Peptides against a protein of PDB entry 5EG6. Designs and how they scored, part 18

Target 1, 151 residues: chain A of PDB entry 5EG6
Amino acid sequence: RLRSQTVSTRYLHVEGGNFHASSQQWGAFYIHLLDDDESEGEEFTVRDGYIHYGQTVKLVCSVTGMALPRLIIRKVDKQTALLDADDPVSQLHKCAFYLKDTERMYLCLSQERIIQFQATPCPKEQNKEMINDGASWTIISTDKAEYTFYE

## One batch from the design tools (peptide; made by RFdiffusion4, then SolubleMPNN)

Design b1_p10_8_s4 (from b1_p10_8, 4 letters changed)
Fold by OpenDDE base, seed 1:
Formats: structure tokens, sequence, C-alpha cells
Structure b1_p10_8_s4 (fold): chain B 151 residues (1-151), chain A 10 residues (1-10)
């Protein structure tokens, strides 16, 4: 029998040199826009312009400087990640973080851990992939004075 | 562009 767990709010956080999902602490992350052809690495060039769904981004912890691999930020519709959405990223929409150059792997919450979850293709809807609930995130601005989200 | 955000579930 699988253990049941009450759904609660969790935050992406860095502790002990690892990414995890905390119920009590949240990390402030920089979301950097990259060129689509940017290579993987700790050094990267931030691209100008609004971040749009479908674009490559780097998430960097503002405190520790730890970063995730290159991600493609995708718009979420219900339980699916949209592959062809290209409108500006908005706080009004949930998003998913596709690990670039993987076979449908997404950043996913599993209890207190951050894992990769493989999305399932949608045969009837080629522009969508079915994601786990834990792969659907909300991004919320922590510095509205310096950083403007599209609304 | 760079955004500063917390990443929250759900």
Amino acid sequence: as target 1 above (151 residues)
Amino acid sequence: MTLKAKVVYP
C-alpha cells in the first residue's frame, strides 16, 4: 500500500548543497533567459527581452548560487505541458520546467525531494505532454520593484 | 531578461 500524504504548499529551496522541496522555507531564484543555442555550464550569457514559454532558462539560487541544468519553461494547461505555447511567461499561469535535451523529463516534486519525471506523450494532441502534478509549478515574483512579470 | 521568483507547488 502506498503512503498517503496531505497536499501542502512546498517551495523550491536549496539546503545542504541540494535542491529540495520545503514546506517552511522558500528560495529566491533568478530565472535567466538564455539563447536556445546556449551550451550547458556555470557561465552563461543572459539574453535581453521578456521570457516566453518555450525558451531556455537558467534557475539560480540567489543565496547559494547553485543552479539547475538548462530548462525550457513551458506553459501548463491543467495536467499537460504545452509544447508550442510561446506567449510571455505570466504569474497567472502554472508552468513546467523541461530539462533540456532529455526525453520529456521535467522538474518534479516528490514529497520533499526534487526529481525528474518523464512526461507521457499525448497521441491525439502532439502539442501536449501529460505531466505529473508535482511537475506543475507556480512562479511568484519576490522583487516587483526590480523585476516585472508579464500579466 | 532576468526574473526573481520563488518556485511554488502547487
Scores: peptide ipSAE 0.643, ipTM 0.959, DockQ to the pose 0.108
Fold by OpenDDE base, seed 4:
Structure b1_p10_8_s4 (fold): chain B 151 residues (1-151), chain A 10 residues (1-10)
Amino acid sequence: as target 1 above (151 residues)
Amino acid sequence: MTLKAKVVYP
C-alpha cells in the first residue's frame, strides 16, 4: 500500500486501467527490484535482494497487474529527495519515486490524479532535489517484516 | 524471474 502525504491522506489506487489517488480505497502493490540496466517494457526481470534507495523498482498492482514505468526510489528528507542515499528502504521513512530517464520527474498526487511533478534543483545542496508534498509517499507493507519500522 | 505487466504512464 502506498500513501501520499498531503493535506488529506490519499492512497495510490488503480481503477479503469488508470492510476489515481483515493481517500477511500487503496491498492496493494508489488514492489519489484530491477537491475539498473533493465530496459523499459511489459516484460521485466526481477532481481533478488533487499531494496535500497537509489535502486530501480517496478510498482505492479496486485489486482489488475498494471505497472508504472521504471522508478528510482529515493529517500525523502522534509521536502527534498535525496539523490545519493543508498541505505535500505524503511517503512519509517518517506520516499519519492523518480521516473527513470526523465528530467527530475517524480510520481505525484494532485487532488485525485496521479501526475508527474518536476522537481527543482537545490542550489545549495547538489545531492538534493526539491519536491512538493504530493510527491512524498509512505510505504505501508502488508508484511511487517519486509522493511524496518520504528514505533 | 521474468514478469509481465502492462505499463501505464501517469
Scores: peptide ipSAE 0.581, ipTM 0.943, DockQ to the pose 0.951
Fold by OpenDDE base, seed 2:
Structure b1_p10_8_s4 (fold): chain B 151 residues (1-151), chain A 10 residues (1-10)
Amino acid sequence: as target 1 above (151 residues)
Amino acid sequence: MTLKAKVVYP
């Protein structure tokens, strides 16, 4: 499951055919690893292996089968997304989900909604982008069989 | 392995 790092903890959830942020309900998700050159589509080929920051992933709801568009999972340092981190994804660290092929758009929690938030370039650090707290997520493992995290 | 999933854009 995914939760944002906001004052009020909310979880990524699917309801009514849409992704939303719930304070009470959480969804279990598959995190599928994709090739960097994998095209966007309702059909996609997944890779086996451990997920590292900087890699392309698909988040798929274990219940509904609905997916977000291709994302690049990035490591978060304070309020910045690291563009060059490539170590294995860890539950000990915050992460951000960059919407692939966008202008610095990140998956973000805004009240009950999931939106795209545009990060701003870090003026002094080319390898960082500034994000808000709503775009910072924590991956939490679950005992649900439907949820598998490949770290 | 190829999977199919409906894509929802936020």
Scores: peptide ipSAE 0.630, ipTM 0.950, DockQ to the pose 0.964
Fold by OpenDDE base, seed 3:
Structure b1_p10_8_s4 (fold): chain B 151 residues (1-151), chain A 10 residues (1-10)
Amino acid sequence: as target 1 above (151 residues)
Amino acid sequence: MTLKAKVVYP
């Protein structure tokens, strides 16, 4: 038998009609690129192209079809979200999901719940907002609908 | 703790 470390990881998942973070299950979410002027709604027009930081996206659960509100995906540097980054999204970097048209609200983990967390502006650095660790996400590409872990 | 979102690029 190979020995491995115990890793504490939580995955975005939909259960009981709600978004949460699970250590045992993960959901696959379609990430759709939207135009910057796209309105909020269940129906939306998808834009072609590779996703860049600063662009508007929709996350839709591949199993249930449940969607989060329009998000702006932002690049994370340490404990700050970068407001002016516009390079292609990479799995090598952490990201934050800003809820579009809010006052600095980001998707955040609290216990097993997904909540909105208000970032604090950086007075000395206008191109950055301070977030907590619970608002820092890692994106992983997948083609599966859902997966469950067993200990 | 690490937070991950598994996504499918259409």
Scores: peptide ipSAE 0.456, ipTM 0.917, DockQ to the pose 0.043

## One batch from the design tools (peptide; made by RFdiffusion4, then SolubleMPNN)

Design b1_p11_4_s1 (from b1_p11_4, 6 letters changed)
Fold by OpenDDE base, seed 1:
Parts: structure tokens; C-alpha cells; sequence
Structure b1_p11_4_s1 (fold): chain B 151 residues (1-151), chain A 11 residues (1-11)
């Protein structure tokens, strides 16, 4: 499970006050859980607890303190973002970051740039919308935690 | 994408 903590993701990093992309660099970020009704702004209240898909989060660069706009973290299945997933975020799955209050805009890696990508609705599967590979992210927790595993 | 200096507050 993922909670408000330090995480890393490939390609995404901050330089010169802007978010950039690099295939050779991993950015370190704080992922903060927000209330669904939290407004956009420099100041925001961080909630306790595990982050679930569908919840509102803030990504803050651990080095510069720069933040992206409010995002809704969504579960990814192949090349689709799931709109109705609400289980706890797992590192076993890729995720997508929907820019809150936009028309299906997602955080996307394109070449060496971070852009917004507009997802396409899935007519036959209304609980999904299609994203490209650049809008699919892998998150790795950097905080040390105990866990149980089985053979 | 617009970015800004974050000021997270504890709940």
C-alpha cells in the first residue's frame, strides 16, 4: 500500500523550477493525500492514511519543493485508466495522474517534456478511458517499511 | 504544466 510518503518515479524530475523528463534520472517526490474538496493552491492540508485510487494527491519535488496541480491517481490496466478503481494504491500496478478539473487530461511523458495528454473515452467500457504509454507511470516507495511476503 | 512552491500543512 501507498501512503503520504516519499516516492520515486523514472523520467520525472525538476530543474530550473520546471518539471522535466530524463530517461536516466529518477525524481524523488512527496506524494500527499488531499481531501476531495481541497482547493488548488500553494497551501494545502495533507490527510493521513493510505492513498486509494480515485483520490486527490499532490506531487511535491523533495529537492525543490515545487508541486504539480492537484492530481487524481488512477489505476492503469494495459493502456487504459480505470475510472472506478478505489482500492489502495499498489506498487504492483502502474498508475496515471489525471489533472483534476480538466477534460480527461493526464500527466504524460513526451520526448524530453512533461505535457498534458487527453485521454479518449472508451465507448464500450465507460469505466475506462484510453491513455498512451507516456501517461502510464511506475511509482516506487522510497520510505523503508516492513512487509510480509510469501514464496 | 503550471507548477509552484508547495506549502503542505498538517491535518
Amino acid sequence: as target 1 above (151 residues)
Amino acid sequence: IPVYKAKPKKA
Scores: peptide ipSAE 0.358, ipTM 0.898, DockQ to the pose 0.919
Fold by OpenDDE base, seed 4:
Order: sequence, then C-alpha cells, then structure tokens
Structure b1_p11_4_s1 (fold): chain B 151 residues (1-151), chain A 11 residues (1-11)
Amino acid sequence: as target 1 above (151 residues)
Amino acid sequence: IPVYKAKPKKA
C-alpha cells in the first residue's frame, strides 16, 4: 500500500470508482512495471523485473481493478524529487509519482482528495524538482501487494 | 485525474 509521508494516517484508497485518501482504511495495490514507450490505455503490457526509480509504472487497486494514469516513480530527497535517480525502489526512500507526459505534475494528497500538484523547478539543481509534503509517499509491502521491498 | 479499468497483459 501507499501512504503519504506527511500524513501517516492517510492511505491511498479506491472507493466508488474514485481515488481518495482514507484515514481509516487503506488499499492494496499492484505496481506494474511498464516499458518507457508503453502508451496510455486500459490495456497495457507488464514487464518483468525489479522496479527502479525513473521507470514507468501503473498503480492498480487490487480490489476494484482501477488504475491511475501512467506514472514515473521518482526518488525523493527531503522535499525534492530526483529526476535522474535510477537505483532500485525501496522503503528506505520516500518516493513521488510523476504523472507521465505532464508539466511536472505529481500525485498529491490534499485533505481527503488525491490531486495533481505542479512541482517547481529547483533553481540551483537541474536534476531536482521541488514538491510539497503531500506529494511524498511511502510504499509499504503487504501480502496483498505485488511489489515487495528489502532493507 | 483520469481513472482506468486496468487490463494488464503479460509480456
């Protein structure tokens, strides 16, 4: 499952066909690895392999089968998303989900809603974008989630 | 944010 780093009691959840944040419930998700050139759509080809930062993924609710648009998972350092990190994804790092093919839009928790937040370019470091706390997430592996992590 | 009915396929 995924949770906001800033609001630890908030979990990504799907209900009524909508993605939202629940303080009482959480959803288990499949994190599917896609090819970089995979097109957007209901159907998509899942790649085998360990997920690395910078790769394209699909988040699919294990219960409802609902999915968000293609995302690029990025490593977070403090309040910045790293654009060039490519090491394996792990729970040792916070992560951000860039909405692919957007102008710096990231998956963000705002109150009870899941929205997109536009990151600001980092003036001094071109390989970083400044995000808010709501755009920082932690992945927690469960027996119901496809993706697992190791420390 | 758009939401899709996912139909994942194996590679």
Scores: peptide ipSAE 0.377, ipTM 0.905, DockQ to the pose 0.935
Fold by OpenDDE base, seed 2:
Structure b1_p11_4_s1 (fold): chain B 151 residues (1-151), chain A 11 residues (1-11)
Amino acid sequence: as target 1 above (151 residues)
Amino acid sequence: IPVYKAKPKKA
C-alpha cells in the first residue's frame, strides 16, 4: 500500500474506478516493472526483476485492476525528488512517482484527492526537483490475501 | 489523473 507523507493517515485507495486518498481504507497495489521504452496503454509488458529508482512502473489496484499512467519511481530526500538515484527501491525511503512524459508532474495528495503536482527545478542541484509533502509516499509491503494490517 | 483498466502481460 501507499501512504502519503502529507497526512500519515491517508492511504491510496481505489473506489468507484477512481484513485483517491482515504483515512479509513487502503488498497493493495501491484507495482509492475516496465521497460523504459514501454508505451502507454491498457496493455503493458511486465518485466521481471527488482525495481530500482528511476525505472518505469505501473501502479495497479489489486482489487479493481485500475492503473495509473506510467510512472517513474524516484527516491525522495526531504522535499526533493532525486533524478539520478538508481538503487533498489526500499521501504526505508520515501518515494515520489513522476508521471512519464510530463513537465515534472508527480502523483500528489491534495486534501482527499489524487492530483498531479508540478515539481520545481532545484536551482542549486540539477539532480533534484522540489516537491511538496503530498508528493512523498511511503511504500508498505503487504499481502492482502493473507493479512489485514491495522495501525 | 487518467486511469486505465490494466491488462498486464508477462514478458
Scores: peptide ipSAE 0.388, ipTM 0.910, DockQ to the pose 0.960
Fold by OpenDDE base, seed 5:
Structure b1_p11_4_s1 (fold): chain B 151 residues (1-151), chain A 11 residues (1-11)
Amino acid sequence: as target 1 above (151 residues)
Amino acid sequence: IPVYKAKPKKA
């Protein structure tokens, strides 16, 4: 389970005040849990508790303090983002970062750049959106916190 | 993607 804590993810890092991508680097970030009704802004209230899929989070570079817009962390099933998953975030699964208040825009790695990728609705499954591999992220907790295995 | 300096505060 993840809480508001530090995490590391491949490719994503900050250099020169901008988010960049590198296959050789893992960026260190704070992942902050927000209330669902928290507004966008430089200042935001961090909530305590376990982070679940479907919740609103902020990714903040641990070095520079630069942040992305509010994101909804979603569980990934193969090449789809699940819209209704609400179990605790697990390091055993990849995740996707939906840019809140957009039309299916997800944080995506494209070559050496971080871009927005628009997911395609899944015609057969209303609870899924199709994403590409670049929009699927692996996160690793960098804190010595409790770890729970989920099947 | 727009970015800015974050100022997180505890609840």
Scores: peptide ipSAE 0.360, ipTM 0.899, DockQ to the pose 0.906

Design b1_p11_4_s2 (from b1_p11_4, 7 letters changed)
Fold by OpenDDE base, seed 5:
Structure b1_p11_4_s2 (fold): chain B 151 residues (1-151), chain A 11 residues (1-11)
Amino acid sequence: as target 1 above (151 residues)
Amino acid sequence: IKVYKAKPKKA
């Protein structure tokens, strides 16, 4: 299970106050759980508890303190983001970061840049959105917090 | 993507 803690991900790091991509550099980030009704801003209240898919989170660079806008962490099934999954986030699965209050915009790696990628609605399944591989992220916990295996 | 300095607060 994932909680508000320090995590790392490939291809995401901060340099010069901006988010950049690198195939060989891992960025260390705090992932903070927020209330669903938390407003966007520099100041935000961090909730305690396990992070579930569908919840609102903040990614904050552990070095610079720079943060991305509010994100909704979503479960990934192949090349689709699940809109209604609500189980605890697992480090065994890739996830997607939906930019909150956008039209299906997801955090995406394109070449060596971090961009917004607009997902396509899944025609047959309203609870899924089609994303590309660059919008699928792997999270690795960097602390000694509790880890639970989910099958 | 817009980024800014974060000021997280504990509940």
Scores: peptide ipSAE 0.365, ipTM 0.899, DockQ to the pose 0.906
Fold by OpenDDE base, seed 1:
Structure b1_p11_4_s2 (fold): chain B 151 residues (1-151), chain A 11 residues (1-11)
Amino acid sequence: as target 1 above (151 residues)
Amino acid sequence: IKVYKAKPKKA
């Protein structure tokens, strides 16, 4: 189970106050759990506990301290983000980061840039929306003391 | 995407 801790992901890197892509480097980040009603801002209150899909999180660069806007972490199944998944976040599954309070915008890797990608509703499955491969992320915990892994 | 310096607070 993943909780507020240090994590890393490929292609997400911070340089000069900007988030960008790097094929060679893994960015190190703190992932912080927030309350669902937490407002957007520089200051935010971090919650204790294990992070579940559907919850609001903050990604903060461990080096620069720069943060992305509030995100909802969602479980990925193939080319879709699941809207109703609420189980604990697992390193065994890819994740998608929905930009909170947007029209289906997700954090996405496009070439050497980090952009917003608009997901397409899945008409046959209302609990899913379609994302591209660039919007699917693999998270690896870098703080093993704060993470319980089950195979 | 707008980013800013974070100031996390413990509960």
Scores: peptide ipSAE 0.353, ipTM 0.897, DockQ to the pose 0.914
Fold by OpenDDE base, seed 4:
Structure b1_p11_4_s2 (fold): chain B 151 residues (1-151), chain A 11 residues (1-11)
Amino acid sequence: as target 1 above (151 residues)
Amino acid sequence: IKVYKAKPKKA
């Protein structure tokens, strides 16, 4: 399952065909690794292997089967998304989900809604983008989740 | 945000 780091009681959840934040319920998700050149669509080829930051992934609700658009999972340092981090993804680290092929748009929790938030360039560090707290997520492995954290 | 009914394929 995925939750906002800042708002720990809010979890990514799918209901009625929509992605939203739930204060009482949470959704379990498959995190599928895709090839970097995989096209957008309801049908996609899943790669084998451990997920690293910078790679393209699909989040699929284990209950409804609904999926978000292709995301690039990025490592978070404080309130910045790292553009060049490529180490294995760990639930010990915060992460951000860049909406692939957008201008710095990230998956963001805003009240009860899941929206896209545009990150701003970091003035001093070209390898970082500034995000808000709602765009910082924590991955928690569950028996329902396909993802296994790195340790 | 556009969402899909996922149809994952094995590599």
Scores: peptide ipSAE 0.361, ipTM 0.899, DockQ to the pose 0.933
Fold by OpenDDE base, seed 2:
Structure b1_p11_4_s2 (fold): chain B 151 residues (1-151), chain A 11 residues (1-11)
Amino acid sequence: as target 1 above (151 residues)
Amino acid sequence: IKVYKAKPKKA
């Protein structure tokens, strides 16, 4: 599930074929990894592997099967989205979802609606874009996963 | 935001 980083906690939810935010209800989503060159469409090839920041993903509601357009998942540092981060996605970090092939549009919570919000270029750092709090998300796993670590 | 029914294909 996805949670927006706002004063009031809101969860991404699909109802009536629309994506919106709820304070009580949440939807479980598949985060599918795509190739960077995967085209937009109902059909898409899911790639295996651990998702890294900067990669293209599809958010698909586990209940309705509805999907958002292709997104690039980016790491968030304070009020900025990092454009060059490429480490593995972690639940310890906030993230933003850039709508691929747009002019800095990000998935954003506004009140109880999900909208596109245009980020502003960071004047001081070309590798960052300024986003609002509504465009900052936390990924929360809905199931238990076991990971093996090799040091 | 445009949304649609997903048809994921496994690689």
Scores: peptide ipSAE 0.380, ipTM 0.907, DockQ to the pose 0.908

Design b1_p11_4_s3 (from b1_p11_4, 6 letters changed)
Fold by OpenDDE base, seed 4:
Structure b1_p11_4_s3 (fold): chain B 151 residues (1-151), chain A 11 residues (1-11)
Amino acid sequence: as target 1 above (151 residues)
Amino acid sequence: IPVWKAKPKKK
């Protein structure tokens, strides 16, 4: 499940074909690894292997099959998304989901809605973009019996 | 955000 790192705990959830946030409910999602050159569409080819930061992914609800547009998963440090991180995705770190082919738009929690939030460039650090707390997520694997993550 | 039903294919 994906959890927002805002003060109030919110979980990404799909109901009635819509993405929304819930303080009590969470949805299980498939994170499919794609090739960098994979085109947008209902159909897409999934790659095998560990997901690394900077790679293109598809987020698909395990129940409804609904999917978001192609995302680039990025590592988060405080309130900045790292543009050059390429290590394996870890549940110990916050992450952000950049909507591919947008002007710095990130998957964001706003109240009870899932929206796009535009990050601002970091003037003195070209490898970082400034995001809000709503655009920071924690990934919790549902296929592991024991895991550790930081909120 | 626009959403649609996914059809993942294995490579």
Scores: peptide ipSAE 0.323, ipTM 0.881, DockQ to the pose 0.936
Fold by OpenDDE base, seed 5:
Structure b1_p11_4_s3 (fold): chain B 151 residues (1-151), chain A 11 residues (1-11)
Amino acid sequence: as target 1 above (151 residues)
Amino acid sequence: IPVWKAKPKKK
């Protein structure tokens, strides 16, 4: 399970005031749980508890303090983001970061850049959106006390 | 993607 803590994620790091991608550098980030009705801004109130899929989070660079806009963390199944999953976030599974209040825009890795990628509706399942591989992220907790190992 | 300085507050 994941809660508000320091984490690392694939390729994401901050350089020169911007978010970049690097296969050689892993950025450390705080992932903060927010209330669903929390407004966008520099100041935000962090909510207690375990992070569940479907909840609103803030990613903050541990070094620079720079933050991305509010994100909804969603569970990934193959190449689809699940819209109705609400179980606790697991480090065993990939996740996607939906940019809140956008038209299906997801945080995406494209070469060395972090971009917004627009997911397409899944024609067969209304509770899923089709994403690309670059929009699938792996989260690794840097808090050893919260880390759970599975074989 | 727009970014800004974060000021997280704890409840």
Scores: peptide ipSAE 0.320, ipTM 0.870, DockQ to the pose 0.922
Fold by OpenDDE base, seed 3:
Structure b1_p11_4_s3 (fold): chain B 151 residues (1-151), chain A 11 residues (1-11)
Amino acid sequence: as target 1 above (151 residues)
Amino acid sequence: IPVWKAKPKKK
């Protein structure tokens, strides 16, 4: 389980005020929990508690303070994003970051760039969206005191 | 993707 804490991901870092991909560097980020009705902006109110899939979060670079737009963190299962998962976020599963209030746009790694990738609806399963590998992320918590392992 | 300087506030 994860809560508002510092996390790291490979291929995501900030340079010159922009988000870039790097195979040689790991970016450290705060993942802040927001209320579902929190508005977009530079200022936002951080909510206490453990982060669950389906909740709204802010990714903030721990070094530069630069932030991405509001994201909904979703659970990934075999290259699909689950739309209805609501269990606690853990390091046991990959995740996807849906750009809130978009038409199925997800945070995606493409070459050395961070872009938006539009997921494809899954015709067989209404609770899933098909994403590419670049839109699947692994979160590594750098604050072990805030991480709980679930079997 | 547009980014900006974050100013997080705590409840």
Scores: peptide ipSAE 0.304, ipTM 0.876, DockQ to the pose 0.926
Fold by OpenDDE base, seed 1:
Structure b1_p11_4_s3 (fold): chain B 151 residues (1-151), chain A 11 residues (1-11)
Amino acid sequence: as target 1 above (151 residues)
Amino acid sequence: IPVWKAKPKKK
């Protein structure tokens, strides 16, 4: 299980006040759990507890302190983001970061840039929307003391 | 994507 802690992801790092992609290094971030009604801004209240899919989170660079807009972390199934998954976030699954209050925009790696990618609705599966591979992320907890492993 | 300095507050 994942809670507000330090995490690492490939291809995401901050340089010069901007988020960039790098195949050569891993970026270290704090992932903070927010209340669903938390407003956007520099200041935000961190909620206690384990992070579940569907919840609102803040990604903050551990080095620079720079943060992305509020995100909803979603579970990935193959090449789709699940809209109704609410189980605890696990390192066993890939995840997607939906930019909150957007029209299906997800954090995406494109070449060496971080962009927003608009997911496509799944007509036959209302609980899913299609994302590309660049919008599917693998996160690794760097705080072993706060990580719960699942068999 | 817009970014800014974060000021996290704990409850």
Scores: peptide ipSAE 0.279, ipTM 0.861, DockQ to the pose 0.909

Design b1_p11_4_s4 (from b1_p11_4, 6 letters changed)
Fold by OpenDDE base, seed 1:
Structure b1_p11_4_s4 (fold): chain B 151 residues (1-151), chain A 11 residues (1-11)
Amino acid sequence: as target 1 above (151 residues)
Amino acid sequence: IPTYKAKPKKK
């Protein structure tokens, strides 16, 4: 189970105060659990507990302190983001980062840039949104002491 | 994507 801890992801890197993509570098970030009603700000309250899909999180670069807007972490199934998944976040699954309070915008890798990608609704499956491969992320915990792995 | 420095509030 994932909690507020240090994580790493391929391609996501911070340089000069901006988030960008690098095939040669791995970014190290803190992922913080927020309350659903937490507002945007330079200071935020971290909620105790393990992170579940559907919850609001804050990604902060461990080196620069730069942060992305509030995100909702969602479970990915193949090429779709699941809207109703609420189980604990696991490294066994890819995840998507929905930009909170947007029109289905997700954090996405495009070429060497980090952009917002608008997911397409699934007409046959209301609990899913179609995302591209660039919006599907693999996270690895770099704080093994705080991460509990289980199958 | 807009970014800014942010940190947890001190307990």
Scores: peptide ipSAE 0.491, ipTM 0.916, DockQ to the pose 0.711
Fold by OpenDDE base, seed 2:
Structure b1_p11_4_s4 (fold): chain B 151 residues (1-151), chain A 11 residues (1-11)
Amino acid sequence: as target 1 above (151 residues)
Amino acid sequence: IPTYKAKPKKK
């Protein structure tokens, strides 16, 4: 599931085919990894493997099957989205979802609505874009996971 | 934001 902001009580939810945020209800989502050159559409090829920041993903509601347009998942550092981070996605980091092929539009919580928010270029650092708190998300795993650790 | 019913295909 997705939660906007670090301490927010709002969870991403799909109802009636619409994405919104709820303080009580939340949806479980599949985060599908796509190839960078995958086209937009109802049908898409899912690739296996760990998702890394900078990669293209599809958010699909596990209940309704509804999906958002292709997103690029980006790591968040303070109030900025990192454009060049490419390490594996971790629950230790906040993330942002850039709507692919837009002018810096990010998935954002506004009240109970899910909207697009346009990030502002960071004048100090070319590899960052300034986002608001509503565009910062926390991924919360709903699945039991088993990991093998390598040193 | 536009949405649609997803049809994921396994690679």
Scores: peptide ipSAE 0.395, ipTM 0.904, DockQ to the pose 0.905
Fold by OpenDDE base, seed 4:
Structure b1_p11_4_s4 (fold): chain B 151 residues (1-151), chain A 11 residues (1-11)
Amino acid sequence: as target 1 above (151 residues)
Amino acid sequence: IPTYKAKPKKK
């Protein structure tokens, strides 16, 4: 189970069947690896193995079982999502979640809501897309807990 | 964003 955290102090959380953001509370999520050709649906086949950037994944709340649409996990470099990175996903890097089969839409935190944010093509770098901070996430392997951070 | 209760199947 993993915790997803944006660059901000907010965390991805599921409550009442809805994905939202919390400043102190996060949910534990399964990041399931899927085949690239796996169809969208409630039922999906999960692959075992190390997840690499560029692969298709499902985020599933460990408590509620609620899931987002299929995502492609991408490595983040500064304010850009890398389209061709394929190294193993690590807790040392920020990541972005591209909503598969969309026009550059990424999972994004906006205030307390989880929305889609449309990335902008990066000039002179065809292998990058510009995202905002809300679309940049940090994944930490941990159990569900409340987090308090003092700034 | 549309969500649903997942039914993951182990491969």
Scores: peptide ipSAE 0.360, ipTM 0.893, DockQ to the pose 0.947
Fold by OpenDDE base, seed 3:
Structure b1_p11_4_s4 (fold): chain B 151 residues (1-151), chain A 11 residues (1-11)
Amino acid sequence: as target 1 above (151 residues)
Amino acid sequence: IPTYKAKPKKK
């Protein structure tokens, strides 16, 4: 079993302590699995195992060690985030990163910046939220523990 | 988005 998975992305880059977008460099990240009840903070306990949709994760830059707040990884279907999917994360689906304990805020690429974007509730389907293109990420998996993300 | 230096611990 693995305690984390490696994520590579074209656009996620850390400079000066800030997350931003870059077309010139690929960023490598650890995606750490957390318990659902893990509190927010610099220190956190990493769980073993493969990540499933709906689980809480920490995205950490492998070079700088900088991290985003706790995220919930969700499956994406046609520009909607699925709220109840719980199957293993794979390259078969796009994903979105919900900022835990927010009002539907998702990790989003806007211009050359990484920002929060508020999803809109789907009135017809209660298990879905509508997200924009910048909040939808494609995963390329080279093995069980290594992923590449791009918009 | 606020960021910080992570200190992951083994479970």
Scores: peptide ipSAE 0.338, ipTM 0.882, DockQ to the pose 0.943

